# Designs tried in a protein design run: peptides against a protein of PDB entry 3V4L. Part 65

Target 1, 386 residues: chain A of PDB entry 3V4L
Amino acid sequence: GQPLAKDKVALLIGNMSYWEHPKLKAPLVDVYELTNLLRQLDFKVVSLLDLTEYEMCNAVDEFLLLLDKGVYGLLYYAGHGYENFGNSFMVPVDAPNPYRSENCLCVQNILKLMQEKETGLNVFLLDMCRKRNDYDDTIPILDALKVTANIVFGYATCQGAEAFEIQHSGLANGIFMKFLKDRLLEDKKITVLLDEVAEDMGKCHLTKGRQALEIRSSLSEKRALTDPVQGAPCSAEALVRNLQWAKAHELPESMCLKFQCGVHIQLGFAAEFSNVMIIYTSIVHKPPEIIMCDAYVTDFPLDLDIDPKHANKGTPEETGSYLVSKDLPKHCLYTRLSSLQKLKEHLIFTVCLSYQYSGLEDTVEEKQEVNVGKPLIAKLDMHRGL

## One batch from the design tools (peptide; aimed at target 1 D127 A163 I166)

Design b2_p23_1 (made by RFdiffusion4)
Pose (drawn by RFdiffusion4):
Structure b2_p23_1 (pose): chain A 386 residues (1-386), chain P 23 residues (1-23)
Amino acid sequence: as target 1 above (386 residues)
Amino acid sequence: SALEEEEEKLLEEGAELVSRDAE
């Protein structure tokens, strides 16, 4: 009568800043939006931006670890894609020009690994182009799929076609997400809902005859993204899964820093994506003997490769964050730490204080080191092992 | 339609429709 989910887990990857290929813009916005919608449908969501081939492989391994018998698994990719010989490929940021299947992730490979974990539902939302990579000589000769009647594909475009994004100077949106976001929360069967999305997508003027949504499905059960999760977890296996999930969305505590000069610096942290964290520095207290002072953040782990133009900015928007000044506490210095999947080490940076005493010209520098551990996805240890 | 007129307005404002092709 009523189809049930043991759990609902989602992996969303949005690639924009390609090294050898045109950079995209809408993936960040689309990924942010799909996470919020999928969380309302009670999904364990992993949101990641600008992953290399190696990094993309690890995200799939962490996602597979969160899938067991009866778990609804969902994969959303927004970035560069090509389709050769019946296989779909997602292109990582580190991809060379020209690139091959070896440089890329085959979706079919990910699907087989999910079937090995006895998942109740396999949903794939591929928001990418589907043309031939004429340079690809290799044909993977993949093993046949087990007939499981739970595979669902939401291709943003058809084979040999292109998926489009509107790059209006402001926000920038993807076409698949424009029509998906208004319908995703419906209690319809996943295949029916995706078809209703394909109708509204045909009413699109910007993309008519260039992009159409393609649905491929084996699903023989009235399963939906709104189906309920098996109430009380109470199983030992179910508990290990909730810990593994909470292990990736841990944020450092908003600490207060005391300086030898009697100055207080409030240090705040904000989550944007599992890959993205925002730090803010507010000067909370200073003694009367000091009037001039500015707090600035430096000495980040080189693995993160933090650009100075994205750090110590008056507002969060100036760092490139999707989060806005109404979401983040007012008046601090905001700094954006993207690329946490690159952190093998523990997070250590210096909160540097440049200040001046009453009646003196000289400028005094007081550096204090801060260790915030492994925030968010860095806690998963994706680089662990030999 | 209203949707068509909104999308034409975006093009007049200088918005670009961009493929997610790698070329």

Design b2_p23_1_s1 (made by RFdiffusion4, then SolubleMPNN; from b2_p23_1, 7 letters changed)
Fold by OpenDDE base, seed 1:
Structure b2_p23_1_s1 (fold): chain B 386 residues (1-386), chain A 23 residues (1-23)
Amino acid sequence: as target 1 above (386 residues)
Amino acid sequence: SAMEEEEQKLLEEGAEVVSYSTD
């Protein structure tokens, strides 16, 4: 019969905003595009940008909690990385220069932990360089992997080679994602799908002789990303997994705030990623005596590192949000919260209404505190233990 | 090919191919 997945879970990590290393651009678009495709494939997707070492460890731990017997697990990573002695290392945004294995996440360690969960399929899609790091001579003593015959690695590049992005008009896409996205929805064995992606990448003149997809697989069964999820959650663990995923993707409800001057604002929320939320404010009612009126958001938790210079923009794009801007209401002020994983407390912030009456020169301000609880990934308490 | 035409167009429009290398 057709293989059934007990469930399908994906963790997507895109690291771009490195502290001590060159900044990347493509992981933004690539994580977003892959998220949308995997959602069409009935994956439960956690999508995270710009994680520290500690945040990456916690994201992997939370991902592993969603894995169980017969669950399909997919890990995608886009960012800096290296390969020493056949071990792949994902580089966190806070990694020192030079980085070592102790500052990085070993993919083969994650694979070991996924094998302990008795997963139905383990897919790794690694959009990173596979050059050797000569600053790290550490040979990880990895325990021998179990023979599970359900592992697939899609490496964006071959061993000792680089991965590339195409930067155009202020956006970028990874070469790997450019070709992967066109085939990802095909009802094919995942290794056959990746072989077709490799053939398509092999025709690309931009990276010819510099990047080539490598597939490593022990997959003995005909499993595809299109394999249907087993219907009703048959176990308590499946219900818990569904609830945990839903909790990590719960947006705050839109609010109508009423000020004493009679101005009404709408406060709305949109998810760009599991750790990235757009707040938007709009004036929905203004008394005729008020000539000018703006609703600013301010006083965010310090853990979020919100620069006021990047808050309250007239467009989503001015916040750095290029992907969800089409789905957002127009004529708002927009603020992008890009580090929701850092939020230890409730998201409490101030809405400041600045307005002017006809015939008065002075601006008047009214403030209202808003508590939206823990939005999105902040509900997982990824910082438990610091 | 359609892909070669797209790639050529990207280059003509000033697209850059950037490595993920840290070197």
Scores: peptide ipSAE 0.480, ipTM 0.916, DockQ to the pose 0.807
OpenDDE base, seeds 2, 3, 4, 5: peptide ipSAE 0.412, 0.471, 0.406, 0.419; ipTM 0.882, 0.913, 0.876, 0.885

Design b2_p23_1_s2 (made by RFdiffusion4, then SolubleMPNN; from b2_p23_1, 9 letters changed)
Fold by OpenDDE base, seed 1:
Structure b2_p23_1_s2 (fold): chain B 386 residues (1-386), chain A 23 residues (1-23)
Amino acid sequence: as target 1 above (386 residues)
Amino acid sequence: SAMEKEEEELLKKGAKLVSYSTE
């Protein structure tokens, strides 16, 4: 019969906004597009941008809690990385310059932990460089991996080589995702799918002789990303996994705020990623005596590092949200919360209505505090160890 | 190919390959 997955879970990490390293752009697009594709494949997807070392460790730990016997686990990473002694290291955004293995996440350590969960399939898609880091001579003492015959690595590049993105005036995919996305929905054994992606990448003249996909696999069964999930959650663990994933993707409900002046504001929320939310405000009712009014959001928790200069924009794109802008209501003010993983408490903020009456020169302000609880990934206490 | 034309257009637009290497 066709193989069945007990469940399908993916963790996607895109690191771009490095503190001490060159900034990237493609991981934003790549994580977003891959999220949408994996959702069409019935994956439970956690999508995270710009994680510190500690936040990456916690994201991996939470991902491992979603894994169980016969579950398909997929880890995607896009960002800076290196490979020493056949061990792949993902570089967090807070990594020092130079970074070492102690500042980075070893993918083979994650694989070990996934094997302990008795997963049905382990897929790693590593959109990072595989050059040696000469500043790190540490040989990780990895325990011997179990022979599980269910492991697939898709490396965006070959050993000792670089992975690339195309930077131009617009947003573009990384080279790996450019080709992967066109095939990801195919009902093929995952290694066969990746071989076809490798052949397609091999036709790219831009990266010819610089980047080549490498597949490392022990996969003995015909497993595909298209393999159906087993029906109703048969175990308490499957119910817990479904609830945990749902919790990590719960948006605040849209609110109608009423001000004393008679202005009504719609406050809405949209997920861009598991750790990135757009807040939008719109004037839904204005008394005729009010000539102008705007609804600003302010007084965010300090942990979110929100620059007021990037808040309350007339377009989603001005906030840095280029991907979900088509799905957002028009004629709002938009604010992008890009670091929801940092939120230790409830998301409490102020909605400030600034308005002017006909025939009065002075602007009037009214304020309402809004508590939306813990949105999205902030429901997973990823900070429990700090 | 259609891809080769796209690549040539990207290069003409001043597109750059950016490495995921920090070096």
Scores: peptide ipSAE 0.444, ipTM 0.887, DockQ to the pose 0.874
OpenDDE base, seeds 2, 3, 4, 5: peptide ipSAE 0.432, 0.440, 0.418, 0.441; ipTM 0.885, 0.886, 0.876, 0.887

Design b2_p23_1_s3 (made by RFdiffusion4, then SolubleMPNN; from b2_p23_1, 7 letters changed)
Fold by OpenDDE base, seed 1:
Structure b2_p23_1_s3 (fold): chain B 386 residues (1-386), chain A 23 residues (1-23)
Amino acid sequence: as target 1 above (386 residues)
Amino acid sequence: SAMEKEEEELLKEGAELVSYSTE
């Protein structure tokens, strides 16, 4: 019969906004597009941008809690990285310059932990460089991996080579995702799918002789990303996994705020990623005596590092949100919360209505505090150890 | 190919291939 997955879970990490390293762009698009594709494949997807070392460790730990016997686990990473002694290291955004293995996440350590979960399939898609880091001479003492015959690595590049993105006037994919996305929905054994992606990448003249996909697999069974999930959650663990994933993707409900002046504001929320939310405000009712009014959001928790200069924009794009802008209501003010993983407490903020009456020169302000609880990934206490 | 044309257009438009290397 066709193989069945007990469940399918993916963790996607895109690191771009490095503190001490060159900034990237493609991981934004790549994580977003891959999220949408994996959702069509019935994956439970956690998508995270710009994680510190500690936040990456916690994201991996939470991902491992979603894994169990016969579950398909997929880890995607896009960002800076290196490979020493056949071990792949993902570089967090807070990594020092130079970074070492102690500042980075070893993918083979994650694989070991996934093997302990008795997963049905382990897929790693690593969109990072595989050059040696000469500043790190540490040989990780990895425990011997179990022979589980269910491991697939898709490396965006070959050993000792670089991975690339295309930077242009627009948002573009990384080279790996450019080709992967066109095939990802195919009902093929995952290694066969990746071989076809490798052949397609091999036709790219831009990266010819610079980047080549490498597949490392022990996969003995015909398993595909298209393999159906087993029906109703048969175990308490499957129910817990479904609830945990749902909790990490719960948006605040849209609110209608009423001000004393008679202005009504719609406050809405949209997820861009598991750790990135757009807040939008719109004037839904204005008394005729009010000639102008705007609804600003302010007084965010300090942990979110929100620059007021990037808040309350007339377009989603002005906030740095280029991907979900088509799905957002028009004629709002938009604010992008890009670091929801940092939120230790409830998301409490102020909605400030600034308005002017006909025939008065002075602007009037009214304020309402809004508590939306812990949105999205902030429901997973990723900070419990700090 | 269609891809070769797209690549040629990207290069003409000033697209840059950026490495994920930190070096």
Scores: peptide ipSAE 0.459, ipTM 0.892, DockQ to the pose 0.886
OpenDDE base, seeds 2, 3, 4, 5: peptide ipSAE 0.434, 0.445, 0.434, 0.453; ipTM 0.883, 0.886, 0.882, 0.891

Design b2_p23_1_s4 (made by RFdiffusion4, then SolubleMPNN; from b2_p23_1, 11 letters changed)
Fold by OpenDDE base, seed 1:
Structure b2_p23_1_s4 (fold): chain B 386 residues (1-386), chain A 23 residues (1-23)
Amino acid sequence: as target 1 above (386 residues)
Amino acid sequence: SELEKEEEELLKKGAKVVPMSTE
């Protein structure tokens, strides 16, 4: 019969906004595109941008809690990285310059922990450079991996080589994701799918002789990303996993705010990623005596590092949100919250209505505090150890 | 190929292939 997954869980990490290293662009689009494809494949996807070392560790720990016997686990990483002694290291955004193994997440350590969960399939997709880091001579003492015939690595590049992004019109895509996305939905053994992606990448003249996909696999069974999830959650653990994933993706409900002047505002929320939310405000009713009115969001929790200069934009794109802008209502003010993992408390903020009456020169302001609880990934309390 | 045409169009639009390197 066709193999069945007990469940399918993916963690996607895209690191771009490095503190001490060159900024990347591709991880934004690549994590988003891969998220949408994996959702079509019935994966429970957690998508996270711009994680610190601590936040990456916690994201991996939460991902490992979603793994269990016969669950398919997929880890995708796009960002800076290196490979020393056959060990792959993902570089967090807060990594020092130079970084070392102590500042980075070892993928083979994550694999060890995934093997302890008795997973049905372990897929690693590593969209990072695989150059040696000469500033780190540390050989990780990895415990001997169990012989599980269920591991697949897709490396965006070969050992000692770089991964590349194509930058155009302010956006970028990784070369690996460019070819992977066209095949990811195919009902093929994951190694066969990746071999076809490797052949397609091999035809790319832009990266010819500079980047080549490497596949490392012990996968003895015909497992595919298209393999159906086993029906109704049969275990308490499967129910907990479904609830935990649902919690990490719960948006605040849209609110209708009524101001004393008779203006009505709709406050709405959209997820770009598991840690990135767009807030939008729209004027849904304005008394005729009010000639102008705008609804600003302000007074965000300090933990979110929201620059007011990037808040309350007339377009999603002006906030840095290029991906979900088509699904957002038009004629709003938009604010992008990009660091929801940092939120320790409830998301409390102020909606400020600025308005002008006909024949009055002075602007009037009314304020309303809004508490939306913990949105998206903020429900997982990823900061419990700090 | 279709890929070669797409690559040529990207290059004509001023697309750049940039390494995801720290160096």
Scores: peptide ipSAE 0.452, ipTM 0.915, DockQ to the pose 0.783
OpenDDE base, seeds 2, 3, 4, 5: peptide ipSAE 0.319, 0.440, 0.403, 0.384; ipTM 0.827, 0.910, 0.897, 0.880

Design b2_p23_2 (made by RFdiffusion4; failed a check: the pose's geometry)
Pose (drawn by RFdiffusion4):
Structure b2_p23_2 (pose): chain A 386 residues (1-386), chain P 23 residues (1-23)
Amino acid sequence: as target 1 above (386 residues)
Amino acid sequence: EEEEEEEEEEEEEEEEEEELVPR
């Protein structure tokens, strides 16, 4: 009568800043939006931006680790894609020009690994182009799929076609997400809902005859993204899964820093994606003997490759964050730490204090080191092992 | 006035075409 989910897990990857290929803009916004919608449907969501080939492989391994028998598994990719010989490929940021299947992730490979984990539902939302990579000589000769009647595909465009994004100077949106976001929360069967999305997508003027939604499904059960999760977890296997999930969305505690000169610096942290964290520095207290002082953040782990233009900015928008000043506490210095999947080490940076005493010209510099451990996805140790 | 409104509509269409980008 009623189909049930042991758990609902989602992996969302949004690639924008390609090294050898045109950079995209809507993937950040689309990924942010799909996480919020999928969380309202009670999904364990992993949100990641600008992943290399190696990094993309690890995200799939962490996602597969969160899937067991009866778990609804969902994969959303927004970025560059090509389709050769019946296989769909997601292109990582580190991809060379020209690129091949070896440089890319085959979705079919990911599907087989999910079937090996006895998942109740396999939903794939590929928000990418689907044309031939004429430079690809290799044909993967992949093994046949087990007939499981739970595979669902939401291709943003058809084979040989292109998926489009509206790059309006402001926010920038994807076409598939413009029509998906208004309908995703419906209690319809996943295949029916995706077809109703395909109708509204045909009413699109910007993309008519260039992009159309393609649905491929084997699903023989009235399964939906709104189906309920098996109430009390109470199983030991179910507990290990909730810990593995909480292990990735840990944020450092908002600490207060005391300086030898009697100045207090409040240090705040905000989550944007599993891969993105925002630090803010507020000067909470200073003694009367000091009037002039500015707190600035430096000495980040070189693995993160933090550009200076994205750090120590008056507002969060100036760092490139999707989060706005109404979401983040007012008046601090905001700094954006994207690329946490690059952190093998522990997070150590210096909160540097430049200040001046009453009646003196000289400028005094008090540096204090801060170790915040492995925030968010850095805690998963994706680089672990030999 | 009508010709100026038509030219403004054509410029808006051309701007929409430039904002559309394949992934």

Design b2_p23_2_s1 (made by RFdiffusion4, then SolubleMPNN; from b2_p23_2, 6 letters changed; failed a check: the pose's geometry)
Amino acid sequence: EEEEKEEEEREEEERLKEELVPM

Design b2_p23_2_s2 (made by RFdiffusion4, then SolubleMPNN; from b2_p23_2, 8 letters changed; failed a check: the pose's geometry)
Amino acid sequence: DEEEEEEEKEKLEEELEKQLVPM

Design b2_p23_2_s3 (made by RFdiffusion4, then SolubleMPNN; from b2_p23_2, 9 letters changed; failed a check: the pose's geometry)
Amino acid sequence: EEEKKKEEEEKKEEELKKELVPM

Design b2_p23_2_s4 (made by RFdiffusion4, then SolubleMPNN; from b2_p23_2 with E1D E10K E15R E16L R23L; failed a check: the pose's geometry)
Amino acid sequence: DEEEEEEEEKEEEERLEEELVPL

Design b2_p23_3 (made by RFdiffusion4)
Pose (drawn by RFdiffusion4):
Structure b2_p23_3 (pose): chain A 386 residues (1-386), chain P 23 residues (1-23)
Amino acid sequence: as target 1 above (386 residues)
Amino acid sequence: RKPIDLDDPENLELYEKDLEDEN
C-alpha cells in the first residue's frame, strides 16, 4: 500500500571553475537550492562544488558508504557532461582540453555500485550537456546491470543535445532547476513528477527546440521522494549511518579570542556547502589604552589555496558566498573557505591583530594561531589510507 | 551546460516573455 524508505540520501555535485574549459555560474545556485528542497523531504544531503576527478571519486565513495538495503539514493550533477556510446560522463574541473572517458566519471559505474548496496530507489538528475566527445577513443565495455526496477533518470536534456543555464548578471540559474524547483516537493511518483516537470519545461521560451527533459525509468513501484523514513532507527546498522552523516556537517564552535593587549576577537563560522565554510572576525572588546585596531585572517593551509581577494571582506557577498548579509551576523570581516575536500591536514590559520596605542605612531602586530580541526567534509578523511 | 547570453536582443525578448507568462 504505502512504499517506505529505510533512509533518503543525496549527493549533489556542482562544477563551475573548470581549468581548461568554459567556466559556469548556475551550478552553485542550483546546488544550494536542491539541498534546501531535498532537506525538506528529509534527505541526508551532501553538497559539493568544483571537484577534481580524484575529489569526485571520493564523494561517490562517501555517498555509497551512506547507502544500504532500502535506502533511497539520489545523485544530482550540474556541470559539464558528454555522452558517448550510451554512457553519460560528468566532467571534473581538472579535466584537460581535449579530454577522454578516463579523465571523467561514468554514471553507469556509480549506478552499479549503488545496486550492490541493495538501495530501494536510484534517482539520477543529470543537469549537463549530452553531446559527443569526438576526441574520446575509449569505449568502457561495462558489465550488464542487474534488473532491479528502481532506476530513475532525470536527464536535463536529450542525447546529442545541450542543457542551458541563464547567466543573468546577478544570481544566474539553470533551466532544469527553474522548472524542477517549483515541483520537487509534490507527493507524486518520481517518474510522474519528472514528466510533469518535462511539460512545464516545454513552456520555456529561452530553450524551446534546443533543450528538453529526458526521463528513463525501470521503476515498477509507486516510490516517491516524499515517501517516509522507517520511523525509529533503533538498529545498530542504522545508528552507524547517522554518525557517518553527522561526521561531515560539523562546524567549529564560535570561539572568543583573548589577546595579550587586552583585546577580544569573536570568531564565527557559517556553513554554505559541505565543501564551503565562512569565517567572520568581530572585535568584541578593546582596552582604553588602544583605539586603533583591525583583525585580519592569514596563514591558511596551502592545500586550500585561499585567494586573498576572497578573504577579509566587509560583507559575505564580496567573498563569493551565496549566503547574504541578512543570513550572517552583521559588521564583521567575512572570509570564504571553499575547497575543504583539499584539506588533508588540520585547519590552522593565524588571526592577526594590527593595532595602535594612544599617543604613539608605531603600529603593533599580535599574531595568534587558531586550530579548528577538520570542519565539515574535511572530517570524513577522504584522503585516508594508502 | 551552455550559457544563455541576455546581451542578445533575441534572447532578451524570449526572457521577457517567460517573465510575462509567470505573471

Design b2_p23_3_s1 (made by RFdiffusion4, then SolubleMPNN; from b2_p23_3, 9 letters changed)
Fold by OpenDDE base, seed 3:
Structure b2_p23_3_s1 (fold): chain B 386 residues (1-386), chain A 23 residues (1-23)
Amino acid sequence: as target 1 above (386 residues)
Amino acid sequence: MTAIDLSDPENRKLYELDLEAEK
């Protein structure tokens, strides 16, 4: 019979906004497009941008809680990275320059923990450089991996080489994701799919002789990303997994705020990523005696680092939200919260209505505090321990 | 990842060839 997955879970990490390293652009588009493709494949996807070391560790721990016997686990990483002694290291955004193994996440350690979960398939897609880090002489003492015959690595590049992106024409994929996305939905064994991606990428003139896809696999079964999920969650563990994933993807409910002046505001929420949310406000009712009114969001928690200059924009694009703008309602004010993983408390903010009456020169303000709880990834308390 | 410098004339020429092959 066709192989069945007990469930399918993916963690996607895109690191771009490095503190001490060159900034990247492709991880934004790559994580977004891969999220949409994996959702079409019935994956439970957690998508995270710009994680610190601590936040990456917690994201991996929460991902491992979603893994169980016969579950398909996929880890995608786009960012800076290196390879020492056959160990792959993902570089967090807060990593020092130079970075060392103590500041980075070892993929082989994650694989060890995934093997302890008795997963049905382990897929690693590593869109990072595989050059040696000459500033890190640490020889990792890794325990021997179990023989599970269910591991696939898709490396965006070969050992000792770089993985590339193109920063020229606005939003573009990295070279690896550019070719991967066109094949990802194919009903093929994952190693066959990646081999076709390798052939397609091999036609790219720009990266020819500089980047080549490497497949490392112990996969003895015909497993595909298209393999159907086993029916209704019958186990207590499957219910817990579904609840944990649902917590990380629950948006606040849309609110209708009523002000004393008779103005009604619709407050809405959209997810760009599991840690990135767009807030939008619209005037849904205005009394005729009010000639002008605007609804601003303000007084965000300090942990979110929201610059008021980037809040309350007339377009999603002015907030830096170029990907979800088509799915958002028009004629709103938009605010992008890009660091929801940093939220320790409930998301409490103020909606400020500024308005003017016909024949009065003075602007009037009314304010309402809004508590939307912990949105998206903020429900997982990725700060438990600092 | 590493950004490719498209200010380099050789990289630009290769990129233009890839864009022509996608049409």
Scores: peptide ipSAE 0.619, ipTM 0.963, DockQ to the pose 0.865
OpenDDE base, seeds 1, 2, 4, 5: peptide ipSAE 0.614, 0.615, 0.615, 0.608; ipTM 0.963, 0.963, 0.963, 0.961

Design b2_p23_3_s2 (made by RFdiffusion4, then SolubleMPNN; from b2_p23_3, 8 letters changed)
Fold by OpenDDE base, seed 2:
Structure b2_p23_3_s2 (fold): chain B 386 residues (1-386), chain A 23 residues (1-23)
Amino acid sequence: as target 1 above (386 residues)
Amino acid sequence: MTPIDLSKPENYELYLKDLEAEK
């Protein structure tokens, strides 16, 4: 019979905004497009941008809680990375220069922990460089891996080589994701699918002889990303997994705020990623005697590090939101919260209405506090221990 | 990942060749 997944869970991490290293661009698009494709494949997807070491560790721990016997686990990483002695290291955004293994996440350690969950399939898609880090002489002593015959590594590049991106013409995929996205929905064994991606990437003139996809697999079964999820969650563990994922993806409900002047504001929320939310405000009713009226959001929790200069923009793109802008309502003010993993408390903020009456020169302000609880990934308390 | 330097003529020519092959 066709193999069945007990469930399908993916963690996607895209690191771009490095503190001490060159900034990247492709991980934004790559994580977004891969999220949408994996959702079409019935994956529960956690998508995270710009994680610190501590936040990456917590994201992996929360991902491991979603894994169980017969579950398909997929880890995608796009960012800086290196390979020492056959061990792959993902570099957090707060990594020092130079970085060492102690500042990075070892993928083989994550694999060990995934094998303890008795998963049905373990897929690693590593869109990072595989060059040696000459500043790190640490030889990781890894515990012996179990023989599970269910592991697939798709490396964006071969050992000792770079994985590339193109920063020339705005938003573009990394080279690996550019070819992977066109094949990902195919009903093929995952190793066959990746082999076809390797052939397609091998036609790219820009990266020919510089980047080559490498497949490392112990997969003894014909398993595909298209394999159906086993029907209704019959186990307590499957229910817990579904609830945990749903908790991490719960948006605040849209609300209508009524001000004393008779202005009504619609406040709405959209998810760009599991840790990135857009707030938008629109004036839905205005008395005719009010000639000018604007609704600003302000007084965000300090943990979010919101620069007021980037808040309350006339377009989603001015906030740095280029991907979800088509799905957002028009004629709003937009604010992008890009660090929801840092939120320790409820998201409480102020909606400030600024308005002018016909025949009065002075601007009037009314304020209303809004509490939307913990949105999206903030419900997982990924800051636990800071 | 590493950004490809398209300011280099050799990289830009290869990039144009890939864009022509996608049309």
Scores: peptide ipSAE 0.599, ipTM 0.960, DockQ to the pose 0.842
OpenDDE base, seeds 1, 3, 4, 5: peptide ipSAE 0.593, 0.596, 0.589, 0.585; ipTM 0.959, 0.960, 0.959, 0.958

